# Peptides against a protein of PDB entry 5EFW, part 49

Target 1, 141 residues: chain A of PDB entry 5EFW
Amino acid sequence: TTLERIEKNFVITDPRLPDNPIIFASDSFLQLTEYSREEILGRNARFLQGPETDRATVRKIRDAIDNQTEVTVQLINYTKSGKKFWNLFHLQPMRDQKGDVQYFIGVQLDGTEHVRDAAEREGVMLIKKTAENIDEAAKEL

## One batch from the design tools (peptide; made by RFdiffusion4, then SolubleMPNN)

Design b1_p15_8_s4 (from b1_p15_8, 6 letters changed)
Fold by OpenDDE base, seed 2:
Structure b1_p15_8_s4 (fold): chain B 141 residues (1-141), chain A 15 residues (1-15)
Amino acid sequence: as target 1 above (141 residues)
Amino acid sequence: SVEEELKKRVELFYS
């Protein structure tokens, strides 16, 4: 599919279903997180969180979902094997022609280090652009 | 059911 051709780390979730489950995960995302598609479809993405994940940052994500807004944060996530990585994460709603939220797009830029300054700005620009591409591709399905 | 609806939504993006 058009979505599967996007070689970026991303998921699509469905806030209209209980607990906002993942309904699509890119191959890159699966490789990054070390999970199979079967292991994560239907689950909330919170399984990526762990001991060193900042709870205040997680709350920002929750607030964005509740308020149906976009957010960009950087947080510690964990792979299936327990490996930590810094996730520059962008979340935004996917809206229909009437403006109603149908899905959320989550884009992950993984790194071994917390990014700052120009590197962070570049990363943010990249993941936001990726999210827009996903939005356009998904709406064509 | 929720599970059936989930499956339908998943198939929309993987088809």
Scores: peptide ipSAE 0.670, ipTM 0.959, DockQ to the pose 0.828
Fold by OpenDDE base, seed 1:
Structure b1_p15_8_s4 (fold): chain B 141 residues (1-141), chain A 15 residues (1-15)
Amino acid sequence: as target 1 above (141 residues)
Amino acid sequence: SVEEELKKRVELFYS
């Protein structure tokens, strides 16, 4: 579909379903993570985590979901083949016209190294803008 | 539409 072809790494999850499963994933996300769409739809995104993923960072993500707020973090993720990558990750709720949370949008910026300072700020701006674009696309298309 | 696609995907998990 048009949404799947957006050349950004992102997923959409449904917090109203048990364990907040992924209900949509972009083609780019599948390429990055080395999973097929069938392998990840219906699953919680925690399968990307591994031994070196910081648990405190994961808790920040969980807290944001529980509190229905946005969050931006960097964490180690793993591809299907076990390759590590740094994920500059942004999560935000998708709300309906009444303000109720319907979905969450997760955007990933992959990198071989942890980014800091100007590079991090630039990446954060990019993934936040991407999330807003996805939010608009999901509501308008 | 994108919204309809999302709704269909959600329905698959509720069924």
Scores: peptide ipSAE 0.026, ipTM 0.626, DockQ to the pose 0.105
Fold by OpenDDE base, seed 5:
Structure b1_p15_8_s4 (fold): chain B 141 residues (1-141), chain A 15 residues (1-15)
Amino acid sequence: as target 1 above (141 residues)
Amino acid sequence: SVEEELKKRVELFYS
């Protein structure tokens, strides 16, 4: 679909379903993570985590979901083949007209290294803007 | 539409 072909790494999850599974993944996300769409849909995004993923950072993500708020972090993620990458990750709720959370939008900016300073700020700006664009697109259609 | 696609995905989990 048009949404899937948006040239950004992102997923949409449904917190109203058991374990907040991924219900949508962009083609770019599949390419990044080396998974097929069939392998991704219906799963919680935690499959990207591995031994070197910081558990405190994961807790920040979990807290944001529980509190229905946005969060931006960097964490180690793993591709299907086991390749590590730094994920500059932004998560935010997608709300309906009444303000109720229906979905979460997760946007990923991958890198071989932890980004700092200006590069980090630029990346954060990009992934936040991307999330907003996705949110707007979803609400208008 | 994006919304329609999302709804379809959701339906798949409940069917």
Scores: peptide ipSAE 0.135, ipTM 0.782, DockQ to the pose 0.153
Fold by OpenDDE base, seed 3:
Structure b1_p15_8_s4 (fold): chain B 141 residues (1-141), chain A 15 residues (1-15)
Amino acid sequence: as target 1 above (141 residues)
Amino acid sequence: SVEEELKKRVELFYS
């Protein structure tokens, strides 16, 4: 299926640093976006946006960060070479034992088309589960 | 660094 061909990707950002930069990116994410790790680390993830990226959807992401909440959206992103892809994106805060936000976890599923219904539900479950797994793995930090 | 530590944790989790 189309969903089966979608690759898992994720980043971790630090909202305590100026402009909430990426501090970690998976190898799969680098492969998807066609950037090197050196090109990505320290930058805000907005470089993935382009002309056809829905600004209202971007605002939802911004609001989630500002309010320290999670969000799941689909938006057009662009690779380094300018290739467009649909990004099923989940963002959630990583909190310490006191409940303070330390990082954000961003998980992406890439596709050639916008997904709906069962495919979307499956994708959402997958990226949310992935985010929780990453949160658990990083909890010891 | 934080990035190095996170990378280590992720690698351990997914290995």
Scores: peptide ipSAE 0.062, ipTM 0.672, DockQ to the pose 0.133

## One batch from the design tools (peptide; made by RFdiffusion4, then SolubleMPNN)

Design b1_p16_1_s1 (from b1_p16_1, 8 letters changed)
Fold by OpenDDE base, seed 1:
Parts: structure tokens; sequence; C-alpha cells
Structure b1_p16_1_s1 (fold): chain B 141 residues (1-141), chain A 16 residues (1-16)
């Protein structure tokens, strides 16, 4: 689909289905994580976590989902082959015209190191803007 | 098979 070809790392999940599974993943996300689309669709995105993923940071993501709010965090993720990367991650709800949550949008900015200060601020601005663009593009879902 | 476990812990997350 056109949505899948957007040149950013992102997924869309459906919290109305059991275990909030991924329903869309961009080509870039698949390339980053080394998974096929078939391996990802219908699964909860928790498969990117591993031994060095900070559990407190993961809890922040869980809380945002439960409370239907946005969150921005940085955490260790793993590719299919087991390679670690730092993920500057932004999640936000996609709401319908009535204000009800339909989906969540997750945007990933990958790096070889933990980013801070100006680099982090720049990354946050980028992934938030990306999420807004995806929200607009995905309104037809 | 499940690979490394990703960002969206809509349910309780695995402990390591």
Amino acid sequence: as target 1 above (141 residues)
Amino acid sequence: AAGPQALYPALPVEEY
C-alpha cells in the first residue's frame, strides 16, 4: 500500500484487537528490524525487546497505551539477528472524529548510540512530525 | 517463531 511505502520507520497497531497487534509496518521498519512483513503483522511489537531493554522504560510505554496518551522514550531494541540498537521511540493514539482511539502510531529513529541534548531534541521533533504526517495519511484506514 | 521482543507492551512485558 501507499502507507507502507512512506520512507520512515513506523508501525500502526490496533488496541481494539487482542494484544494490540501490529496491523501495518513500513518497508523501512522491516529493513531496520530484519523481519518480513508476514513475521510481524498480527503480532504485538514486544518482539523487539531483549535482555538490555530497560523495563522501566517499557512500563512507560505500557502506561501510555493504557491511558491512551502519547509518550517519547529511548530504549534498546534488537533486530531479528540479535543486533542491538538505540531506538528513539514515539507513540501516540490515532483518534476518530468523535475522539475515540482507533489505532496507535509508533515511530522509530534508530541509532548506534544513546542520543542526548541537541541531537535528542532534533530526533524528537522529527519523529513527532512524522507521527502527525502518518496520522493524516492513515485517516482512510 | 518470535524474535527479540519490541516496543509495544500493550499487555504485561517480559522480564529479563
Scores: peptide ipSAE 0.031, ipTM 0.642, DockQ to the pose 0.177; fails the geometry check
Fold by OpenDDE base, seed 3:
Structure b1_p16_1_s1 (fold): chain B 141 residues (1-141), chain A 16 residues (1-16)
Amino acid sequence: as target 1 above (141 residues)
Amino acid sequence: AAGPQALYPALPVEEY
């Protein structure tokens, strides 16, 4: 699809389905995480977590989903082969014409280091802009 | 990755 070909790391999830599964993943996301599309569609994105993933940060993500709000965090994620990466992650709801949450958009900026200060601010601006672009693109489907 | 697909509600996993 047109959405699949957006050259950014992102997924779309459906909170109206049991366990808020991934319903769409970009090609870049599959490359980043080393999973096939078949391996991740229909699954909750928690499979990216591992031993060094901060549980308090995960709770922030859970709270944002439950409260239908956006959140931006950095956390350790793991590829299929077990490689660790720092994920600057932004999550925001996609709302329908009534204003109700229809989907969540998750955008990932991967890195070898936890980013700070100006680099963090720059990354946050980038992934938020990306999320808005995805939101607009998805409305055309 | 594999070609275009419908939206899937299929397999449950963990949150981010």
Scores: peptide ipSAE 0.035, ipTM 0.590, DockQ to the pose 0.101; fails the geometry check
Fold by OpenDDE base, seed 4:
Structure b1_p16_1_s1 (fold): chain B 141 residues (1-141), chain A 16 residues (1-16)
Amino acid sequence: as target 1 above (141 residues)
Amino acid sequence: AAGPQALYPALPVEEY
């Protein structure tokens, strides 16, 4: 689809379905994570977590979902082959015209290291902007 | 308010 071809790492999930599964994944996301689309559609994105994923950070994501708010964090994620990467992750709800949450947009900026300071701020700006672009694109489809 | 399952919930890890 047009949405899936956006050259950014992102997923869209459906909180109205059991376990908030991924319903769309960009080609870039699949390449990053080493999964096929068929392997991940319909699954909760928790499969990206592993031994070194910080539980407190994951709880922040959970809280954001529960509260239907946005959140930006960095956490260790794992590819299908078990390769670790730092994920500068931004999550935000996609709302309908009435303001009700329909989906969540998750944007991933991958890196070999935890980013700080100016690099982090730059990355945050990028992934937030990307999320907004995805939000608008999805509404147009 | 109580919401849906987390995108990245604090659950057992899954790796291949």
Scores: peptide ipSAE 0.031, ipTM 0.630, DockQ to the pose 0.154
Fold by OpenDDE base, seed 2:
Structure b1_p16_1_s1 (fold): chain B 141 residues (1-141), chain A 16 residues (1-16)
Amino acid sequence: as target 1 above (141 residues)
Amino acid sequence: AAGPQALYPALPVEEY
């Protein structure tokens, strides 16, 4: 599908299912996180969190989901092997023609460093654009 | 409407 052709780190989650599980994960996301697709689908994305993940940042994500809004944050995530990475993360709702939330789109830009200034702005622009592309592609399935 | 579907049941995971 067009969605499968998007070569970026992303997931789609379903807030209408218990615990807002991942229902789609890109190949790049699987490679980044070191999980198989079978290990990812049906799970809430919180498994990427760990001891050094900032709880206040996680709460921002939770609030955005609860309020059905978008959010952009940076947080520490962990691969299956326990490797830490900085995740520049963008989340936004995917709405139907009536405006009701159907899914959430999560886009991840990974790095070894917390990015700031121009690098952060560039990354944010990229992941937001990616989210829009995913939104468009998913509606055409 | 059209869109992806979950293939597996939702599973709880630990949150840090």
Scores: peptide ipSAE 0.028, ipTM 0.590, DockQ to the pose 0.205

Design b1_p16_1_s2 (from b1_p16_1, 5 letters changed)
Fold by OpenDDE base, seed 3:
Structure b1_p16_1_s2 (fold): chain B 141 residues (1-141), chain A 16 residues (1-16)
Amino acid sequence: as target 1 above (141 residues)
Amino acid sequence: MLPYQELYPALPVEEY
């Protein structure tokens, strides 16, 4: 579909289903993570975590889901082949016209290094803007 | 938007 072809790394999850599974993934996300679409859909995104993923950072993500809020963090993720990358990750709720949470949007900016200062601020601005664009595009579906 | 779970079965979650 048109949404899948957006050249950004993102997923959409459904918190109304058991374990908040991925219900949509962009082509770019599949390329980044080295998974097929069939391997991703219907699973919780925690399969990207591994031994060096910081558990305190993961708890921040869990708290944001539970509280239905947005969060931006950096964490170690793993591809299907086991390659590590730094994920600058932004998550935000997608709300319906009544203000109820319908989905979550997750946007990933990958890198070989943990970023700080100006580089981090620039990356955060980019992934937040991407999430807003996805929110608008997904409302048409 | 239709959830893809209607078309694809849920897969087990990997545990670490």
Scores: peptide ipSAE 0.022, ipTM 0.602, DockQ to the pose 0.104
Fold by OpenDDE base, seed 5:
Structure b1_p16_1_s2 (fold): chain B 141 residues (1-141), chain A 16 residues (1-16)
Amino acid sequence: as target 1 above (141 residues)
Amino acid sequence: MLPYQELYPALPVEEY
Protein backbone atom coordinates (compact mmCIF):
# COMPACT_ATOMS: atom_id res chain seq x y z
CA THR B 1 0.00 0.00 0.00
CA THR B 2 1.00 3.66 -0.15
CA LEU B 3 1.25 3.59 3.64
CA GLU B 4 3.90 0.84 3.56
CA ARG B 5 6.06 2.97 1.28
CA ILE B 6 6.34 5.89 3.68
CA GLU B 7 10.10 6.23 4.13
CA LYS B 8 10.03 6.00 7.92
CA ASN B 9 10.43 3.13 10.35
CA PHE B 10 7.04 2.36 11.83
CA VAL B 11 4.50 -0.28 12.76
CA ILE B 12 0.81 -0.28 13.57
CA THR B 13 -0.49 -2.66 16.24
CA ASP B 14 -3.99 -3.78 17.20
CA PRO B 15 -4.65 -3.75 20.96
CA ARG B 16 -8.10 -5.26 20.37
CA LEU B 17 -6.43 -8.52 19.34
CA PRO B 18 -4.68 -10.90 21.76
CA ASP B 19 -1.23 -9.60 22.78
CA ASN B 20 -1.44 -6.39 20.68
CA PRO B 21 0.11 -7.80 17.48
CA ILE B 22 1.69 -5.91 14.60
CA ILE B 23 -0.84 -5.59 11.80
CA PHE B 24 1.16 -3.22 9.59
CA ALA B 25 4.86 -2.50 9.02
CA SER B 26 6.64 -0.07 6.71
CA ASP B 27 9.22 -1.28 4.21
CA SER B 28 11.82 0.77 6.09
CA PHE B 29 11.02 -1.05 9.33
CA LEU B 30 11.54 -4.39 7.62
CA GLN B 31 14.88 -3.20 6.26
CA LEU B 32 15.95 -1.93 9.69
CA THR B 33 15.01 -5.07 11.57
CA GLU B 34 15.97 -7.57 8.84
CA TYR B 35 12.63 -9.38 9.09
CA SER B 36 10.20 -10.15 6.30
CA ARG B 37 6.66 -8.89 6.54
CA GLU B 38 5.40 -12.46 6.91
CA GLU B 39 7.71 -13.02 9.89
CA ILE B 40 6.35 -10.10 11.93
CA LEU B 41 2.67 -9.64 11.05
CA GLY B 42 0.52 -11.11 13.81
CA ARG B 43 3.31 -10.91 16.41
CA ASN B 44 3.85 -8.60 19.35
CA ALA B 45 6.78 -6.25 18.68
CA ARG B 46 8.67 -7.57 21.76
CA PHE B 47 10.74 -9.82 19.47
CA LEU B 48 12.98 -6.77 18.96
CA GLN B 49 14.09 -6.98 22.60
CA GLY B 50 17.16 -8.82 23.85
CA PRO B 51 19.67 -9.23 26.67
CA GLU B 52 20.68 -5.57 26.90
CA THR B 53 17.18 -4.13 26.54
CA ASP B 54 16.41 -2.17 29.70
CA ARG B 55 13.44 -3.76 31.44
CA ALA B 56 12.43 -0.54 33.20
CA THR B 57 12.20 1.19 29.82
CA VAL B 58 10.06 -1.65 28.48
CA ARG B 59 7.78 -1.23 31.50
CA LYS B 60 7.23 2.39 30.47
CA ILE B 61 6.03 1.16 27.08
CA ARG B 62 3.73 -1.38 28.72
CA ASP B 63 2.29 1.26 31.03
CA ALA B 64 1.58 3.56 28.08
CA ILE B 65 -0.25 0.79 26.24
CA ASP B 66 -2.26 -0.18 29.32
CA ASN B 67 -3.15 3.45 30.00
CA GLN B 68 -3.74 4.20 26.31
CA THR B 69 -1.25 7.09 26.31
CA GLU B 70 1.79 8.10 24.30
CA VAL B 71 5.41 7.51 25.34
CA THR B 72 8.88 8.28 24.01
CA VAL B 73 11.90 6.25 25.13
CA GLN B 74 15.28 4.98 23.99
CA LEU B 75 16.03 1.28 24.21
CA ILE B 76 18.35 -1.35 22.80
CA ASN B 77 16.73 -3.45 20.09
CA TYR B 78 18.07 -6.31 17.99
CA THR B 79 17.81 -7.16 14.31
CA LYS B 80 17.05 -10.66 13.11
CA SER B 81 20.79 -11.29 12.77
CA GLY B 82 21.34 -10.17 16.37
CA LYS B 83 22.79 -6.74 15.63
CA LYS B 84 22.14 -4.22 18.39
CA PHE B 85 20.87 -0.72 17.73
CA TRP B 86 19.62 2.15 19.84
CA ASN B 87 15.96 2.73 19.13
CA LEU B 88 14.54 6.17 19.82
CA PHE B 89 10.97 4.95 20.00
CA HIS B 90 7.69 6.84 20.05
CA LEU B 91 4.33 5.17 20.61
CA GLN B 92 0.91 6.79 20.49
CA PRO B 93 -2.70 5.62 20.25
CA MET B 94 -4.73 5.98 17.07
CA ARG B 95 -8.30 6.85 17.99
CA ASP B 96 -11.54 6.51 16.07
CA GLN B 97 -14.20 9.19 15.62
CA LYS B 98 -15.64 8.32 19.03
CA GLY B 99 -12.24 8.80 20.68
CA ASP B 100 -11.73 5.09 21.37
CA VAL B 101 -8.30 3.55 20.80
CA GLN B 102 -8.34 1.30 17.77
CA TYR B 103 -4.59 0.99 17.07
CA PHE B 104 -1.16 2.01 18.27
CA ILE B 105 1.45 3.66 16.07
CA GLY B 106 5.09 2.88 16.86
CA VAL B 107 7.83 4.95 15.21
CA GLN B 108 11.53 4.04 15.41
CA LEU B 109 14.61 6.17 14.88
CA ASP B 110 17.62 3.89 14.82
CA GLY B 111 21.21 4.70 15.70
CA THR B 112 24.52 3.24 16.76
CA GLU B 113 24.55 5.37 19.90
CA HIS B 114 22.22 6.62 22.55
CA VAL B 115 21.24 10.11 21.38
CA ARG B 116 21.41 12.98 23.84
CA ASP B 117 20.83 16.70 24.18
CA ALA B 118 20.04 18.52 20.93
CA ALA B 119 20.23 15.35 18.84
CA GLU B 120 17.69 13.65 21.09
CA ARG B 121 15.34 16.63 20.99
CA GLU B 122 15.56 16.73 17.21
CA GLY B 123 14.92 13.00 16.95
CA VAL B 124 11.93 13.20 19.28
CA MET B 125 10.38 16.00 17.25
CA LEU B 126 10.91 14.00 14.07
CA ILE B 127 9.38 10.74 15.28
CA LYS B 128 6.41 12.51 16.88
CA LYS B 129 5.71 14.39 13.67
CA THR B 130 6.07 11.13 11.76
CA ALA B 131 3.52 9.45 14.02
CA GLU B 132 1.03 12.24 13.34
CA ASN B 133 1.56 11.89 9.61
CA ILE B 134 1.02 8.14 9.83
CA ASP B 135 -2.14 8.65 11.87
CA GLU B 136 -3.52 10.91 9.16
CA ALA B 137 -2.48 8.57 6.34
CA ALA B 138 -3.88 5.48 8.04
CA LYS B 139 -7.29 7.10 8.53
CA GLU B 140 -7.59 7.39 4.76
CA LEU B 141 -7.50 3.61 4.30
CA MET A 1 -8.97 -0.28 6.19
CA LEU A 2 -5.66 -1.49 7.65
CA PRO A 3 -4.30 -4.86 6.50
CA TYR A 4 -4.27 -7.84 8.82
CA GLN A 5 -3.70 -11.50 8.13
CA GLU A 6 -3.13 -14.48 10.43
CA LEU A 7 -2.32 -14.04 14.11
CA TYR A 8 0.93 -15.67 15.21
CA PRO A 9 1.96 -16.38 18.80
CA ALA A 10 4.36 -13.97 20.47
CA LEU A 11 7.13 -14.61 22.98
CA PRO A 12 6.11 -14.32 26.66
CA VAL A 13 7.99 -11.07 27.33
CA GLU A 14 7.02 -7.50 28.15
CA GLU A 15 5.43 -5.46 25.36
CA TYR A 16 7.47 -3.87 22.57
Scores: peptide ipSAE 0.027, ipTM 0.601, DockQ to the pose 0.156
Fold by OpenDDE base, seed 1:
Structure b1_p16_1_s2 (fold): chain B 141 residues (1-141), chain A 16 residues (1-16)
Amino acid sequence: as target 1 above (141 residues)
Amino acid sequence: MLPYQELYPALPVEEY
């Protein structure tokens, strides 16, 4: 689909289904994580976590989902082969015409190092803008 | 509504 070919790392999840599974993933996300589409669709995105993933940061993500709010964090994620990367991650709800949460959009900016200061601010602006673009693109489909 | 596939088993960790 056109949505899958957007050259950004993102997923769409469905909180109305058990365990908030991934229902959509971009080609870029598959390349980053080294998974096939078949391996990830229908799963919760927690498979990206591993030994060095900070649990307090994961709790912030959970809290945002529970409260139906947006969040931006950095956390260690792992590829299928076990390679670590820093994920500057932004999550936000996608709402329907009534204002009810329909989906969540997760956008990932990958890096070999934790980003700070100006680099972090630039990354945050980028992933937030990306999430807004995905929200609009998904509504048009 | 966006397409989705069959649900896979959950992992014993907090959600993404």
Scores: peptide ipSAE 0.052, ipTM 0.633, DockQ to the pose 0.192
Fold by OpenDDE base, seed 2:
Structure b1_p16_1_s2 (fold): chain B 141 residues (1-141), chain A 16 residues (1-16)
Amino acid sequence: as target 1 above (141 residues)
Amino acid sequence: MLPYQELYPALPVEEY
């Protein structure tokens, strides 16, 4: 599918199911996080969090989900093996033709450090554009 | 339509 051809780190979640589980994960996301598809499908993405993940940043993500809005943040995430990475993360709702939220799209840009200024702006543009591409591709499914 | 699998329990933490 067009969705499967998007070579970026992303997941799609279903907020209509209990605990907003991951229902789709890109191959790149699996490679980044070191999980198999079977290990993560049907789970909430919180398994990426760990000791150094900023709880206030996580609350911003939760608020965006609850309010059905988009958000862009940077937070510490962890791979299956426990490796830390900075996740420049963008989340946005995917809406149906009636305007109702069907899914959330989460896009991850990984890095070894927190990015600022021009690098952050560039990363944000990239992950937002990716999210739009995912939104359009998912409509074909 | 996107495929669904079984729902797995998550740890009691905030989402994502």
Scores: peptide ipSAE 0.048, ipTM 0.629, DockQ to the pose 0.179

Design b1_p16_1_s3 (from b1_p16_1, 7 letters changed)
Fold by OpenDDE base, seed 3:
Structure b1_p16_1_s3 (fold): chain B 141 residues (1-141), chain A 16 residues (1-16)
Amino acid sequence: as target 1 above (141 residues)
Amino acid sequence: FRGPAELYPALPVEEY
């Protein structure tokens, strides 16, 4: 689809299905994580976590989903081959015309290090803007 | 926009 070809790392999940599975993944996300589309569709995104993933940060993500709010965090994720990367991650709900949550959009900015200050602010602005663009594009489908 | 489930039938689930 056209949405799949957007050159950003992102997924769309469906909180109305059991365990909030990934229902859409960009080509870039597959390249980043080293998974095929068939390996991840229908799964919850927790398979990206590993031994050094901070559990308190994961709880912030869970709370945002439960409360139907947005969240931005940095956490350690793992590729299929086991390579660690820092993920500057933004999640936000996609709402229908009535204001009800339809999907979640997850955007990933990968890096070799944990970023702070101006670099973090710049990354946050980028991934939030990306999420808004995806929200608008998805509504046209 | 047709729901993602129509584009991609759901496979088994794991969390972010």
Scores: peptide ipSAE 0.030, ipTM 0.605, DockQ to the pose 0.127; fails the geometry check
Fold by OpenDDE base, seed 5:
Structure b1_p16_1_s3 (fold): chain B 141 residues (1-141), chain A 16 residues (1-16)
Amino acid sequence: as target 1 above (141 residues)
Amino acid sequence: FRGPAELYPALPVEEY
């Protein structure tokens, strides 16, 4: 689909289903994480976490979901093969015409290093802008 | 060394 072909790392999740599963993943996300689409659809995105993933940062993500707000964090994630990467992650709710949360959009900026200062700010702007673009494209879901 | 990654937290530990 057009949405799947957006050349950014992102997923869409459905909080109205049990455990807020991934219902859509971009091709780039699959390439980054080394998973097939079949392996991730219907699962909660927590499978990217591992031993070095900061639990306090994960709690920030959970709180944002529970409160239906956006959040931007950096955390260690793992590919299918076990490769660690730093995920500059932005999550925001996608709302319907009534203003109710319909989905969550998660955008990932991958890197081998924790980004800081100007590089972090630039990355944050990019992933937030990407999320807005996805929100517009996903209105047809 | 902390780097950024564009991936969603997928491991079934805490909520994503």
Scores: peptide ipSAE 0.035, ipTM 0.618, DockQ to the pose 0.108; fails the geometry check
Fold by OpenDDE base, seed 4:
Structure b1_p16_1_s3 (fold): chain B 141 residues (1-141), chain A 16 residues (1-16)
Amino acid sequence: as target 1 above (141 residues)
Amino acid sequence: FRGPAELYPALPVEEY
């Protein structure tokens, strides 16, 4: 899929299906996480979490999904091989012409450390802009 | 939409 070839780390999930599974994953996301597309599609993105993932941060993500709002957080995620990375994560709903939520877009900026201050601001701007670009691209498909 | 199941994490790590 052209969408999946966008050179950014992202997934699209379907909250209308049980457990809000991933329905699209970019090539970059697969590379980052070390999973195949077959291993990812149809699964809830929670497989990225592990022992050091802050549960309070995860709850913020859950709340955003439940409330159909956007959220930006940083949390520890894990690759298939168990490698930890800091994920500057942005989630936002994709809405139809009526304003109803169809999907969620999740954008990931990976790093070796927790980003702060100017670096965080820059990363947040980047992943939010990326999410908007994905939203527009997906609408055109 | 979905509540109890913690949905989105940061990027995945699974060891097999």
Scores: peptide ipSAE 0.080, ipTM 0.671, DockQ to the pose 0.072; fails the geometry check
Fold by OpenDDE base, seed 2:
Structure b1_p16_1_s3 (fold): chain B 141 residues (1-141), chain A 16 residues (1-16)
Amino acid sequence: as target 1 above (141 residues)
Amino acid sequence: FRGPAELYPALPVEEY
């Protein structure tokens, strides 16, 4: 499918289902997080969080979900093996023709360190562009 | 419309 051709770290979640579970995960996302597809599908993406994940940043994500808006943040996430990585994360709603939210798109740019300045701007542009590509590709969902 | 569920809302129950 067109979605499967997008070689980026991303998930699609369904806020219409209990706990907004992941309904699609890219191969790259699975590789990044070290989980199998079976371990990921049907779960809320909170499993990526851990002790050093900033709770205030998580609240920003929560607020965006609640308000059905986009958000871009950086936060510590953890792989299945417990490896920490900085996640430049972008989330945006996928809306139908009537403007109703159908899904959320989450795009992850992983790094060993928190990115700033030009690197952050470049990363943000990349993940936002990716999210738009996913939105277009997911029209058939 | 169900209240939107959180994507990254809290620490997971399972820790790895």
Scores: peptide ipSAE 0.028, ipTM 0.636, DockQ to the pose 0.144; fails the geometry check

Design b1_p16_1_s4 (from b1_p16_1, 7 letters changed)
Fold by OpenDDE base, seed 2:
Structure b1_p16_1_s4 (fold): chain B 141 residues (1-141), chain A 16 residues (1-16)
Amino acid sequence: as target 1 above (141 residues)
Amino acid sequence: FRGPQALYPALEVEEY
């Protein structure tokens, strides 16, 4: 599918289902996080959080979901093996033609360090552009 | 399955 051709780290979640589970994960996301597709689908993406994940940043993500809006943050996430990475994360709602939220798109840019300044701006542009591409590709969902 | 759960908070934020 067109979604499968997007070679970026992303997931699609369904807020209409209990606990907003992941319903689609890119191959790159699976590689990044070190999970199989079977281990991820049907689960809330909170499994990427760990001890050093900033709870205030997580709350920003929660608020965006609750308010059905977009958010861009950086937070520490963990792979299955326990490796930490900095996640420049963008989340946005996918809306139907009536304007109702159907899904959320989450895009992850991984790095070894927190990014600032020009690097952050570039990363934000990249993940937002990716999210738009996913939105267009996911019209068939 | 429980572990580091990062990107998408549930309706309830899981605290560690």
Scores: peptide ipSAE 0.023, ipTM 0.613, DockQ to the pose 0.142; fails the geometry check
Fold by OpenDDE base, seed 4:
Structure b1_p16_1_s4 (fold): chain B 141 residues (1-141), chain A 16 residues (1-16)
Amino acid sequence: as target 1 above (141 residues)
Amino acid sequence: FRGPQALYPALEVEEY
């Protein structure tokens, strides 16, 4: 689809389904994570986590899901081959016209290092803007 | 559901 070919790393998940599965993934996300679309659709995004993924950071993501709020964090994620990367991750709810949460948008900015200061701020602005663009594009579907 | 706590967490997950 046009949405899945947006040249950004993102997924859309459905919190109304058991385990909040991925229902959409961009081509870039698949390339980043080294998974096929068939391998990840219908699954929770937890497969990106591994030994060095900070559980406190993951709890922040959980809290955001539970509270239906946005969150921005950095965490260690893993590709299918086990390669670690720093994920500057932004999550936000996609709401319907009534304001009810329909989906979550997750945007990933990958890097070899934990970004700080100006680089972090720039990355955060980028992934938030990307999430808004995805939200708008998805509403047109 | 088992595995690391979800990147997009759901209700029942096992954290590794």
Scores: peptide ipSAE 0.025, ipTM 0.638, DockQ to the pose 0.130; fails the geometry check
Fold by OpenDDE base, seed 3:
Structure b1_p16_1_s4 (fold): chain B 141 residues (1-141), chain A 16 residues (1-16)
Amino acid sequence: as target 1 above (141 residues)
Amino acid sequence: FRGPQALYPALEVEEY
């Protein structure tokens, strides 16, 4: 689809289904993570976590989903082959006209190191803007 | 192998 071909790393999940599964993934996300679309659709995105993924950071993501809020964090993720990368991750709810949560948008900015200060602020602006663009595009479907 | 479990909230992390 047109949405699938957006040249950004992102997924859309459905919190109304059991275990909040991925229902959409961009081509770039598949390339980054080394998974096929068939391997990830219908699964919870937790398969990107591994031994060095900080559990307290994961809990922040869980709390945001439970509370239907946005969150931005950095955490270690793993590709299918086991390669580690730092993920600057932004999650936000997609709401309907009544204000009810329909989906979550997850945007990933990959890097070789943890970033702070100006570099982090720039990355955060980018992934948040990307999430807004996805929200607008998805509403037109 | 089926790969690790990451990004979204997970109660468990699979070790590889």
Scores: peptide ipSAE 0.024, ipTM 0.597, DockQ to the pose 0.122; fails the geometry check
Fold by OpenDDE base, seed 1:
Structure b1_p16_1_s4 (fold): chain B 141 residues (1-141), chain A 16 residues (1-16)
Amino acid sequence: as target 1 above (141 residues)
Amino acid sequence: FRGPQALYPALEVEEY
């Protein structure tokens, strides 16, 4: 689809379905994570976590989903082959015209190291802007 | 598939 061809790392999830499964994934996300689309669609995105993923950070993501709010964090994720990467991750709800949450948008900026200061601020601005672009594009589909 | 090491925590299930 046009949405899946957006040249950014992102997923869309459906909180109205059991366990908030991934319903869309960009080509870039599949390349980053080394999974096929068939392997991830219909699954919760927790399969990217591993031994060094900080549980307190994961709880922040959970709280944002439960409260239907946005969050931005950095966490260790793992590819299918087991390679670690730092994920600067932004999550936000996609709302309908009535203000009800329909989906969540998750945007990932990958890196070899934890980013800080100016680099982090720049990355956060980028992934938030990307999420807004996805939100707009998805509403047009 | 590798184990559940994904971005989104389970709403009511402990995450790894």
Scores: peptide ipSAE 0.023, ipTM 0.618, DockQ to the pose 0.128; fails the geometry check

